# Ledger of designs, part 1: peptides against a protein of PDB entry 1MQS

No score or structure here was measured in a lab: all are predicted.

Target 1, 223 residues: chain A of PDB entry 1MQS
Amino acid sequence: ILKMLFLNKDLNNNDNITTITDDIFNQQEIIWKVLILDIKSTATISSVLRVNDLLKAGITVHSLIKQDRSPLPDVPAIYFVSPTKENIDIIVNDLKSDKYSEFYINFTSSLPRNLLEDLAQQVSITGKSDKIKQVYDQYLDFIVTEPELFSLEISNAYLTLNDPKTTEEEITGLCANIADGLFNTVLTINSIPIIRAAKGGPAEIIAEKLGTKLRDFVINTNS
Positions, changes and structure headers below are counted from each chain's first letter, unless a header gives other numbers.
Peptide ipSAE is a variant of ipSAE made for these designs: the mean of its two directions, with the distance scale d0 fixed at 1.0 Angstrom where the peptide's residues are scored. Compare it only between designs on the same protein; published cut-offs may not carry over.
A fold fails the geometry check if it doesn't show the stated peptide or something in it is severely misdrawn.

## One batch from the design tools (peptide; made by RFdiffusion4, then SolubleMPNN)

Design b1_p8_1_s1 (from b1_p8_1 with Y6I D7S)
Fold by OpenDDE base, seed 1:
Structure b1_p8_1_s1 (fold): chain B 223 residues (1-223), chain A 8 residues (1-8)
Amino acid sequence: as target 1 above (223 residues)
Amino acid sequence: LPFPYISL
């Protein structure tokens, strides 16, 4: 998250948020930016950072993407939002209207190819592609509740998985979504976990899917 | 792509 707030530049490997923000604050002139969020990403940011941390990172104002926002044509913007068609359309509209000087787009999870192509097409039509400085998949689709615990905040996951009326297909689909969220978390932590799951239930399905994703990732990155 | 795109 901090890296994103500093426009995905290399930060010193100090694990302490305060140290990182203080070092940058003391060494370089703060570039003031606008932070645009959605409901999901707001929860993510709020679980990890304090308002003062945002200020130290140069965030002068933050707003929801669906809210009416005043133009700040001389101010760069950081978008940190879900990879949806709706959000893409709003970003493109903001680009068309010259709402900000520069656009740093960060998605909370991987942008599907079809949506990437849509974004690229719409941006190309505007003739303002030079204002799009970055598009990043951040893989930050989770909530930190305490130092050693996080949540994916999937509504009614327990109920769905334990309802006898739920189909096998629905269970498999939900398990895949959970595995995707866990995969994003692992990538963020930058450490391969030992997976422990109860056998004979949804947890085992999730563990298997996650294991496969991790193995595939390691193979593809070493290739 | 008309912009830099980075994905893990």
Scores: peptide ipSAE 0.386, ipTM 0.920, DockQ to the pose 0.721
Fold by OpenDDE base, seed 2:
Structure b1_p8_1_s1 (fold): chain B 223 residues (1-223), chain A 8 residues (1-8)
Amino acid sequence: as target 1 above (223 residues)
Amino acid sequence: LPFPYISL
C-alpha cells in the first residue's frame, strides 16, 4: 500500500509504517496527490493506514470513485479500485474530462484480460494515453483485522458453506474465491505459507486450490 | 498497450 501511495517507487525495506513514512517525509519532497477509492478499497486502506499515514504519504484528499469529484487538473491522482467495468468507465471519463494531471491506476486484484483490452481501447481513443502513468495489479483484496490476522470479507461464507441447500457449484465457486483472496494475501506478504487444513470439508478444497495457485505462480515466475 | 501495465 505505501509503495502504491509513493507511485510504486522503491521504498527502503523498513518494517514499520511510521518509520517508512517519516523517512520518506524527511528525505524526499512530498508530491501531493489525490487518492480515489471504492467501497472495498476504502476498507482495505482503513484497516492498514491511519489518516495521518495518508497525509505523510502525500495524500491531500481522498474520495470515492462514484462520488462527484471536482477537477484538479494540476494534481496527480492515484486510483486504488476494484477491477470492474464500471470503475474503468469512470476512470476513462475522468481522463476525458482532464480531471487530474496524471493517472496512477492500481487495481485491488488482477485485471481480467477483457477489461484490460477495454481500458486500453478506451484510453487510446481519448488521445490522452500519456496521462496514464501506471496501471498496476496490487493484489490487496483483503482486510487486516489484527496483527497476524486478516479477513477476505466474503459475505455469508460460513452460512453458504454450511447450508444444505447450497449447490456443489456454489461451494466450489466460493472456495475458489476464498483461495483467490488467500493467494493475493500470500503475494502481498511475499512469503509462501505452510498450508494446513481440516480434511473432508471446504477447507481442504480451499487448501488444494491455493496450493495449485501457488505452485503455478512459482513455476511461471521462475520460467 | 497505450500505458505501462504491471501485474505480478
Scores: peptide ipSAE 0.376, ipTM 0.919, DockQ to the pose 0.725
Fold by OpenDDE base, seed 4:
Structure b1_p8_1_s1 (fold): chain B 223 residues (1-223), chain A 8 residues (1-8)
Amino acid sequence: as target 1 above (223 residues)
Amino acid sequence: LPFPYISL
């Protein structure tokens, strides 16, 4: 998250948020920027950072993507939002409107190819692609509750997985979402776990999906 | 792509 707030520049791996923010604050000229969030990413940010941390990172204003926002044509914007068609359309509209000077777009999870193509097409039509400085998949679709504990914040996951009335399709869909969240977490931690799951249940489905994602990632990063 | 895209 901090890396994103500093425009994805390499930060020295100091484990303490306060130390990182203080060091950067003291050593570099603060670039003031706007942070654009959605409801989900707001929860993610709020679980890790305080308002003061945002200020130290140069976030002068933060707003929801769906809110009416005043144009700040001389101010760069960081978007940290869910990879949805709705959010893409809003970002493109903001681009068309010259709402900000620069656009640093960060998705909370991987942007599907179809949405990436849609974003690319829409941006191309605007003729303002030069304002899009970055598009990143941040893989930050989780909530940090404690330093060593996180939550995917999936409502009623346990109930859904254990309700005998839940359809296989619903289970597989939920398992996919869980696997995505775990994948994001693993990538953030920068450590690939050994996955073990009980056979014959949702855990196996999740493990398989997660394993596939991790394998694909390793292959793609080593190529 | 008309912009830099980075995905892990």
Scores: peptide ipSAE 0.389, ipTM 0.921, DockQ to the pose 0.740
Fold by OpenDDE base, seed 5:
Structure b1_p8_1_s1 (fold): chain B 223 residues (1-223), chain A 8 residues (1-8)
Amino acid sequence: as target 1 above (223 residues)
Amino acid sequence: LPFPYISL
């Protein structure tokens, strides 16, 4: 998260938030930025950072992407939002309107290829692609509740998985979503987990999916 | 792509 707030520059991840922010503050001139969030990413940010931390990172204003926002054409913007068509359209609209000077786009999870292509197409049409400085998949689709505990905050997950009326397709889809969230978490903490799951239920499905994702990632990063 | 895209 802090790396994102500092425009994905190299940071020493071994330091606490205060040390990182202080070091950057002392070493570099603070670039004031706007942080644009959605509901989900707001929860993620709020679980890890305080308002003061945002200020130390140079975030002068933070707002929801769906809220009416005043133009700040001389201010760079950091988007940290879910990879949705709606958010893409809003970002592109903000680009068209010259709402900010620069656009640092960060998605909470991997942007699907179809949406990437859509974003690319729309940006190309605007003729303002030079303002898009970065597009990152951040893999930050979780909430830190405690130092050793996190939540994906998937609504009604327990109910859905235990409702006999839930279709196999719905279960499989939900398990995939959970696995994606766990995958994002693993990538964020940069540690390969020992996966323990109950057998014979959704947990096993999730574990399998997560294992596959991790293996695929390791293979792809080592190639 | 008309912009830098980085996906891990």
Scores: peptide ipSAE 0.395, ipTM 0.923, DockQ to the pose 0.721

Design b1_p8_1_s2 (from b1_p8_1 with Y6I D7K)
Fold by OpenDDE base, seed 4:
Structure b1_p8_1_s2 (fold): chain B 223 residues (1-223), chain A 8 residues (1-8)
Amino acid sequence: as target 1 above (223 residues)
Amino acid sequence: LPFPYIKL
């Protein structure tokens, strides 16, 4: 998260948010930015950072993407939003309207190819692609409840997985979502886990999906 | 792509 707020520059790995923000505050001129969130990403940010931490990171204003926002044509914007068509269309509209000086787009999870192509096409039509400084998959689709504990905030996951009326398709879909969230978390902590799961149930499906994602990632990053 | 895209 902090890395994103500092425009994805390398930050020194200090464990304390306050130390990181203070070190950056002392070493570099603060670039004041707008932070644009959705409901989901607001929960993620709020679980990790305080409003004062945002201010120390140079976030002067934060707003929901669906809210009416005043133009700040001289101010760079950080978008941290879900990878949805709706959010893409809003970002493109903001680009068209010269809402901000620069656009740093961060998706909470991986942007699917079809949406990336749509974003690229729409941006190209505007003739303002130079304002899009970054499009970044942050893999921050989780909530930090405490330093060593996180939640994926998947509604009714336990109920869905244990209801005998739940279809195999619904289970498979939910397992995929869980695996995606776990994958995002693993990438964020930069540590490959040993995966253990009970056999013969949803846990095995999740473990398999996660294992595949991790293997594919390791192969693709080492190439 | 008309912009830098970074996928982790």
Scores: peptide ipSAE 0.303, ipTM 0.898, DockQ to the pose 0.740
Fold by OpenDDE base, seed 2:
Structure b1_p8_1_s2 (fold): chain B 223 residues (1-223), chain A 8 residues (1-8)
Amino acid sequence: as target 1 above (223 residues)
Amino acid sequence: LPFPYIKL
């Protein structure tokens, strides 16, 4: 998160949030920015950072992407939003409207290829692609609830997994979504976990899917 | 791509 708020510049990762923000606040010229969020990313940010941390990162204004926002054509914007068609269309509309000086786009999870192609096409048509400074997949699709506990905030996961009317396809889909959220968490923590799951249930399916994702990632990163 | 795209 902090790296994103500093336009994905290299930060010395060895320090606490407070030390990083204080060092940057005291040693570097603060670039004031707008932060644009959705409901999901707002929850993520709020679980990790305080309002004062945003200010120390140079965030002067934060707004929801779906809200009417005043143009700030001389101010750079950080988007931190879900990878959806709706959010892409809004970003492109903001670009067309010259709403901000620069656009730093960060998706909460991996942008699907079809949506990347759509974003690229729409941006190209505007003739304003030079204003798009960055597009990042941040893999921050979870909420920190406690220092050693996080939530994926998957609605009705327990009910869905325990409802006898739930189809195997729905269970498999939900297990995939859980595995994706866990994968994002692992990447964020930058440590490969030992996976332990109960046998004979959804936990085993999730563990298998997560294990596959981690193996594939390690193979693809080392290749 | 008309912009820099970085995937982890």
Scores: peptide ipSAE 0.293, ipTM 0.896, DockQ to the pose 0.731
Fold by OpenDDE base, seed 3:
Order: structure tokens, then sequence, then C-alpha cells
Structure b1_p8_1_s2 (fold): chain B 223 residues (1-223), chain A 8 residues (1-8)
């Protein structure tokens, strides 16, 4: 999250949020920015950062993407939003209207190829592609509940996995979604975990899927 | 792409 608020510059990850924000505040001129969120990303940000942390990161104003926002044509904007067609269309409309000076787009999870192509096409039609400074997949689709505990905020996950009426396809799909959320968390922590799961249940399926994703990632990054 | 895109 902090890296995103500093326009994805390299930050020394070994320090507490307060130490990082204080070091940056003391070493560099603050670039004031607008932060644009959706409901989901607002929950993510609020679980990790305080309003004072946002201010120290140079966030002057934060707003919901669906809210009517006043033009700030001289101010750079950070979008941190879900990878949806609706959010893409709003960002493109904001670009068309010259709502901000620069656009730093961060998706909470991986942007599907079809939506990336749609975004690219719409941006190209505007003739304002130079204002799009960054597009990132942040993989920050989780809620921090405690320093050592987090939630994926998947509705009815326990009920779905334990209902005898749930199909094998539905279970497999849910386990894949859980594994994706865990994978995103592991990458955010920047540490390869030892995976432990109970045998004979959905936890084993999730552990297997997560293990595969981690192995594939390590292979692809070392190549 | 008409912009910088960084995917993991």
Amino acid sequence: as target 1 above (223 residues)
Amino acid sequence: LPFPYIKL
C-alpha cells in the first residue's frame, strides 16, 4: 500500500509504517495527490492506514470513484480500485474530462486481459494516453484485521464449503478464489510460506492450489 | 499498450 501511495517507488520494507512515512517526509518534497477508491479498496486502506498516514504520504483528498468529484486538473490522481468494467469506464471518463493532471491506476487484483484491452482501446481513442503514468496490478484484495491476522472477506465461504447441496464445481471455484487471495497476501508479505492444511477437506484443495501458484511464480521469476 | 503496465 505505501509503495503505491509513493507512486510505486522502492521503499525500504524493514521499517514500521510510521518510520517509513517519517523518513520520506524528511527526505523528499511531498507530492500532493488525490486518492480515488471504491468500497472494497476503502476497507483495505482503512484496515492498514490511518488518515494521518495518508496525509504523510501526500494524500490531500480521498473520494469514492462513483461519487461526483470536482475537477483538479493540476493535481495527480492515484486510483486504487477493483478491476471492473464500471471502474474502467469511470477512469476513462475522468481522463476525457481532464479531471486530473496525471493518472496512476492501481487495481486491487489482477486485471483480466479482456479488460486490459478495453482500457487500452478506450485510452487510445481519447488521445490522452500520455496522462496515464502507470497501470499496476497491486494484489491487495484482502482486509487486515490484526497485525498477524487477515481476512479475504469472502461471503458465506464456510456455509458454501459445508453445505451438502454445494456442487463440486462450486467448491472448486471457491477454493480457487481463496487460493488467489492467499497468494496475493503471500506476495504482499514478500516471503515464501510453509503451507500447512488439514487433510481430507477444502483446506487441502486450497493448499494444493496455493502451492502450485507459488511454485509457478518462483519458476517464472527466476527465468 | 498505450501506457506502462506492470503485472506480477
Scores: peptide ipSAE 0.306, ipTM 0.900, DockQ to the pose 0.703
Fold by OpenDDE base, seed 1:
Structure b1_p8_1_s2 (fold): chain B 223 residues (1-223), chain A 8 residues (1-8)
Amino acid sequence: as target 1 above (223 residues)
Amino acid sequence: LPFPYIKL
């Protein structure tokens, strides 16, 4: 998260949040930015950062992407939002309107190819592609609740997995979504976990899917 | 792509 707020510049990751923000604040002039969130990403940021941390990162104002936002044509914007068609269309509309000086777009999870192509097409039509400074997959689709504890905030996951009326396809789909969220968390922590799951249930399916994703990622990054 | 895209 902090790296994103500093426009994805290299940060000394060995320091506490306070040390990182203080060092940057003392070493260089603060670039003031607007932070644009959705409901999901608001929960993510609120679980990790305090209001003072946002201020130290140069966030002057924050708002929801669906809110009516005043134009700040001389101010750079950081988007941190879910990879949805709706959010892409809003970002493109903001670009067309010259709502901000620069656009730093960060998706909470991986942007699907079809949506990337849609974003690219719409941006190209505007003739304002030079204002799009960054597009990042951040893999920050989880909530930090306590030290060493996090949540994916999937509503009714327990109910769905334990309802005898739930189909195998629905279970498999939910397990895939959970595995995706866990994968994003593992990448953020930057360590390979030992996976332990109960056998004969959804937990095993999730563990297998997560294991496959991690293996594929390690192979693809080392090639 | 008309912009820099980074998949982490």
Scores: peptide ipSAE 0.304, ipTM 0.899, DockQ to the pose 0.750

Design b1_p8_1_s3 (from b1_p8_1 with Y6V D7R)
Fold by OpenDDE base, seed 2:
Structure b1_p8_1_s3 (fold): chain B 223 residues (1-223), chain A 8 residues (1-8)
Amino acid sequence: as target 1 above (223 residues)
Amino acid sequence: LPFPYVRL
């Protein structure tokens, strides 16, 4: 998160949030910027950072992507939003409207190829691609509830997995979503876990899916 | 791509 708020520049990761923000605040010229969020990313940010941490990171204004926002054509913007068609269309509309000086786009999870192609196409048509400085997949699709504890905030997951009316397709889909959330968490923590799951249930399916994702990632990053 | 894209 902090790295994103500093436009994905290298930060000394060995320090706590306060030390990092204080060092940057005291030693570097603060670039004031707008932070654009959705409901999901707002929850993520709020679980990790305080309003004062945002201010120390140079966030002068934060707003929801779906809100009517005043133009700030001389101010750079950080988007931290879900990878959806709706959010892409809003970002492109903001670009067309010259709403901000620069656009630093961060998706909460991996942007699907079809949506990346759509974003690229729409941006190209605007003739304003030079204003898009970055597009990042951040893999920050979880809530930190406590130190060493997090939640994926998947609605009714327990009910769905225990309802005898739930289809195998729905179970498989939910297990995939859980595995995706766990994968994002692992990447954020930068530590590969030992996976242990109960046999004969959804936990085994999730563990298998997560294990596959981690193996594929390690192979793709080392190649 | 018309912009820099970084996937982790």
Scores: peptide ipSAE 0.356, ipTM 0.914, DockQ to the pose 0.729
Fold by OpenDDE base, seed 3:
Structure b1_p8_1_s3 (fold): chain B 223 residues (1-223), chain A 8 residues (1-8)
Amino acid sequence: as target 1 above (223 residues)
Amino acid sequence: LPFPYVRL
């Protein structure tokens, strides 16, 4: 996933996600780009990456491919979508409309030959093939589930935290709801955890709220 | 092809 977000450049694989993103952030100018997803690829990205990981990779905005999107003709776009006729037709329509400056297309699995031929034909008719910089088959049609990982099943949490139209009040309210869910989980496990969170994002806000709730609970239970 | 295509 990270390699795709850095336009399929070679990354040093010996480090954790945070070290890789920090090293790239310090060594090169960040290319700001849009990430276009579908429902399946959104679940894949959300299971592996945090909001801060996307920001460190230069993803400023993400959107669903089927949503109405504003033109950003000076911004490069990364598509990470299922290999379907519907998604191909939308990408070609975005190309015709000059929706973005450059197109980096990544399919979640191998593109069938008939769909590759269809994409090639439609792109050739537009006369804008020079804007398509890459087409990759990624093999990332999975959701990472680990025994040490759980979901709070909060609807639209990822979209709300990454939508540039989301207000500070909405972010604060969502972070409070997440902290409440984590607090309930801690009480259910009957063990006080060491809290670790990435700095400079929603995770830090949630960690602070959770830490306060746990401290208050310990004080109130020991009194 | 009118674009670079890479199969992994």
Scores: peptide ipSAE 0.378, ipTM 0.915, DockQ to the pose 0.296
Fold by OpenDDE base, seed 5:
Structure b1_p8_1_s3 (fold): chain B 223 residues (1-223), chain A 8 residues (1-8)
Amino acid sequence: as target 1 above (223 residues)
Amino acid sequence: LPFPYVRL
């Protein structure tokens, strides 16, 4: 999160938020930025950072992506939003309208290829691609509840997995979504966990999917 | 791509 708020510059993540923000404050002039969030990313940010932490990171204003926002054409914007077509269209519209000076786009999870291609196409049509300074896949699709506990905040996950009316496809889809959220969390923690799951149920499916994602990631990153 | 893209 902090790295993103500092435009994905290298930060010493071993320090507490205060130390990091103070060190950056002392070493660099604060670049004031707007932070654009969605409902999901707002929950993520709010679980980890306080308003004062945002201010120390140079966030002047934060707003929801779907809200009407005043143009700040001289202010850089950080988007931290879900990788959706709707959010892409809004970002592109903000680009077209010169809503901000620079655009630092961060998706809460990996942007699917089709949406990346759509974003690229739309940005290219605007002729304002130079304003898009960064597009990052972040892996911050979780809520920190305690220092050693997190939630994916998937509504009715338990009910869906235990409802006899739930289809195998729905179960598989939900398990994939859970595995994606866990994958994002693991990557954020920057440590590969020992996965333990109950056998013979959705937990095993999730563990398998997560294990595959982690293996694929490790292979692809080391190749 | 018309912009820098960093993915994992």
Scores: peptide ipSAE 0.379, ipTM 0.919, DockQ to the pose 0.710
Fold by OpenDDE base, seed 4:
Structure b1_p8_1_s3 (fold): chain B 223 residues (1-223), chain A 8 residues (1-8)
Amino acid sequence: as target 1 above (223 residues)
Amino acid sequence: LPFPYVRL
């Protein structure tokens, strides 16, 4: 999160948010910027950072992407939003409107290829591609409740997985979402886990999906 | 791509 707020620059591996923000504040001129969120990313940010931490990171204003926002044509914007068509269309509309000076786009999870192509096409049509400074998959689709505990904030996951009325398609879809969230968390921690799951249930499906994602990632990163 | 994109 902090790395994103500092435009994905390298940060010192200091243990404390305050130390990181103070070190950056002392070493670099603060670039004031706007933070654009959605409901989901707002929850993620709020679980890790306080409003004062945002201010120390140079966030002067934060707003929801779906809200009407005043133009700040001389101010850079950080988008931290879900990878959706709706959010892409809003970002492109903001670009067309010259709403901000620069656009640093961060998706909470991996942007699907079709949406990347759509974003690229729409941006190209605007003739304002130079304003798009970064597009990042952040893999920050989880809530931190404690230093050693996180949640994916998937509504009714336990109920869905244990309800005998739940369809196989619903279970499979939920297991995929859980595996994606776990994958994002593992990448953020930068440590490959030993996966253990009970056999014959959703846990095995999740473990298999996660294991595949991790293997593919390791192969692709080492190539 | 018309912009820098980083995918992990």
Scores: peptide ipSAE 0.378, ipTM 0.919, DockQ to the pose 0.714

Design b1_p8_1_s4 (from b1_p8_1 with Y6I D7R)
Fold by OpenDDE base, seed 3:
Structure b1_p8_1_s4 (fold): chain B 223 residues (1-223), chain A 8 residues (1-8)
Amino acid sequence: as target 1 above (223 residues)
Amino acid sequence: LPFPYIRL
């Protein structure tokens, strides 16, 4: 999440949220930006960050994507939203209306090929593709599920998983730690879940590790 | 693509 709020720049993955925000605040000029969310991504952000953390990341205003928003043509915008046709159409409409100076688009999970093609086509037709600075798949949809919200309190998990400099070994180790945390949660709830994860990302690795742990547990407890 | 796209 923090990496996304800093326009997907490299961050120190060994520090807590406060240390990261304080270090960036002290070392760099803050770029003020708007954060656009949906209901799902709002839950994700709220589970990890406080209002003060958003402010330290340069988020001056945040709003829901479906809300009427005033134009801020000189302000860059970060979208962090679900990969849906509705959200794509709203983003494109915001682009057409010059609602913001720059668009940093982050999807909560993988954007399907058909929707990527649709986004690309619509953006191309506007003639304003230069304003789209980034489009990212963040793969964070597995962290927050309704109706209840909990935290594993794993420091810098998002930063580590989204840093292109992170090694496969580090990713695998972190995914194991997340799976351990989820396993402990499942045991506490005393119910074996049906696991669903996005394909091709850290969520799939975590799901596989968790599934293995649960299967092993069931076998060992029934033997 | 008319923009930078990064998939994790």
Scores: peptide ipSAE 0.345, ipTM 0.910, DockQ to the pose 0.489
Fold by OpenDDE base, seed 4:
Structure b1_p8_1_s4 (fold): chain B 223 residues (1-223), chain A 8 residues (1-8)
Amino acid sequence: as target 1 above (223 residues)
Amino acid sequence: LPFPYIRL
C-alpha cells in the first residue's frame, strides 16, 4: 500500500508506517495527490492506514470512483480500484475530461487480459496516453485485522460452503475467489507457505488452486 | 501498450 501511495517507488521495507512516512516527509518534497477508491479498496485501505497516514503519504483528498469529483487538472491521481469494466470506463472518462494531471492506475487484483486490451484501446483513442503514468496490479484484496491475521472479507463463505443447497458451480467459484485472495496475501507477505488442508472438501480445492497459482508464479518470476 | 503496465 505505501509503495503505491508513493507512486510505486522503492521504499525501505524495514521500517514501520510511521518511520517510512516520516522519513519521506523529511527527505522529499511532498507530492500532493488525489486517491480514488471504490468500496472494496476503501475497506482495504482503512484496515491498514489511518487518515493521518494518507496525509503523510501526500494524499490530500480521497474520493470514491463513482462519486462526482471536481476537476484537479494540476494534481496527480492515484486510482486504487477493483479491475472492472465499470472502473475502466470511469478512468477513461476522467482521462478524456482532463480530470487530473497524471494517472497512476492500481488494481486491487490482476486485471484480466480482455480488460487490459479494452483499457489500452480506449486510452489510445483519447490521444492522452502520456497522462497514464502507471498501470499496476497490486494484489491487495484482503483486510488486515491484526498483525498476524487477515480476512478476505468474503461474505457468508462458511455458510455457502456448508449449505447443502449450494451448487457445485457456486462452490467452485467461491473456492477460486478464496484462492485468489490467499494468493494476493502470499505475494504481499513475500513468503511461500506450507499449505495444509482437510481432504475431501472445499479446503482441498482451495489448497490445490492456491498451490498451482504459487507454482506458476515462481516459475514465471524465475524465468 | 500505450502505457507502462506492471503485472506481478
Scores: peptide ipSAE 0.363, ipTM 0.916, DockQ to the pose 0.721
Fold by OpenDDE base, seed 1:
Structure b1_p8_1_s4 (fold): chain B 223 residues (1-223), chain A 8 residues (1-8)
Amino acid sequence: as target 1 above (223 residues)
Amino acid sequence: LPFPYIRL
């Protein structure tokens, strides 16, 4: 998320959100931007960032994509929205109307080929493709929709797990800490969960570590 | 594509 708010530039600091935002704020002139969200991406942003973090990232205004938004033709815009035909049509309409100076488009999940082709076609017709600076698939489609959600309050877990500069040792260490937090929660609830995790990412590593801890605990307590 | 597109 923070990388997206800094126009997907490489952030050199593995430090906390506050240190990253403070270092960038102190080293460079703040580029003020508009952040355009949908209902899903609003939940994602609100779960990870505070309003002060948005301000430190140079977000002066945030709004919903479906809301009537005032033109800011001299201000760059960051879109962080679901990969839907409706959102594409709105973005293209905003491009046609010169609503912003530059367009940084980020989809919450992978844009399907048919929608990519549609976006490309519509943008080409406008003759304003030069205003689209970036189109990214961010893979940030996690909405905590369940009422039984808790936070481990691990600072910067998302940043650490998604920073390409994070070492394998740091990732492994963080996954171990998350697994410990989940283990403690399971013991507190006094119920052994069925663990489900997405394959190929940190969630699988965490699930495996948690599963091992739970098995070891059950063996040691029955012993 | 008329714009840079990156899949992460």
Scores: peptide ipSAE 0.358, ipTM 0.910, DockQ to the pose 0.407
Fold by OpenDDE base, seed 2:
Structure b1_p8_1_s4 (fold): chain B 223 residues (1-223), chain A 8 residues (1-8)
Amino acid sequence: as target 1 above (223 residues)
Amino acid sequence: LPFPYIRL
């Protein structure tokens, strides 16, 4: 998160949030910027950072992407939003309207290829692609509830997995979503876990899916 | 791509 708030510049990650923010605040020129969030990313940020941490990161204003926002054509914007068609269309509309000086786009999880192609096409049509400085997949699709505990905030996961009316397709889909959230967490922690799951249930399916994702990632990164 | 795209 902090790296994103500093426009994905290299930060010394060995320090706590306070040390990082204080060092940057005291030693570097603060670039003031707008932070644009959705409901999901707002929850993620709020679980990790305080309003004062945002201020120390140079965030003067934060708003929801779906809110009517006043133009700030001389101010750079950080988007940190879900990878959805709706959010892409709003970002492109903000670009068209010259709402901000620069656009630093961060998706909470990996942008699907079809949506990346759509974003690229729409941006190209605007003739304002030079204003898009960055597009990042951040893999920050979880909530930190405690220092050693996090939540994926998947609605009704327990009910869905235990309802006898739930289809195998729905179970498989939910297990995939859980595995995606766990994968994002692993990438954020930058440590490969030992996976342990109970046999004969959804936990085994999730463990298998997560294991596959991690193996594929390691192979693709080392290639 | 018309912009820098970085996937982790």
Scores: peptide ipSAE 0.342, ipTM 0.912, DockQ to the pose 0.752

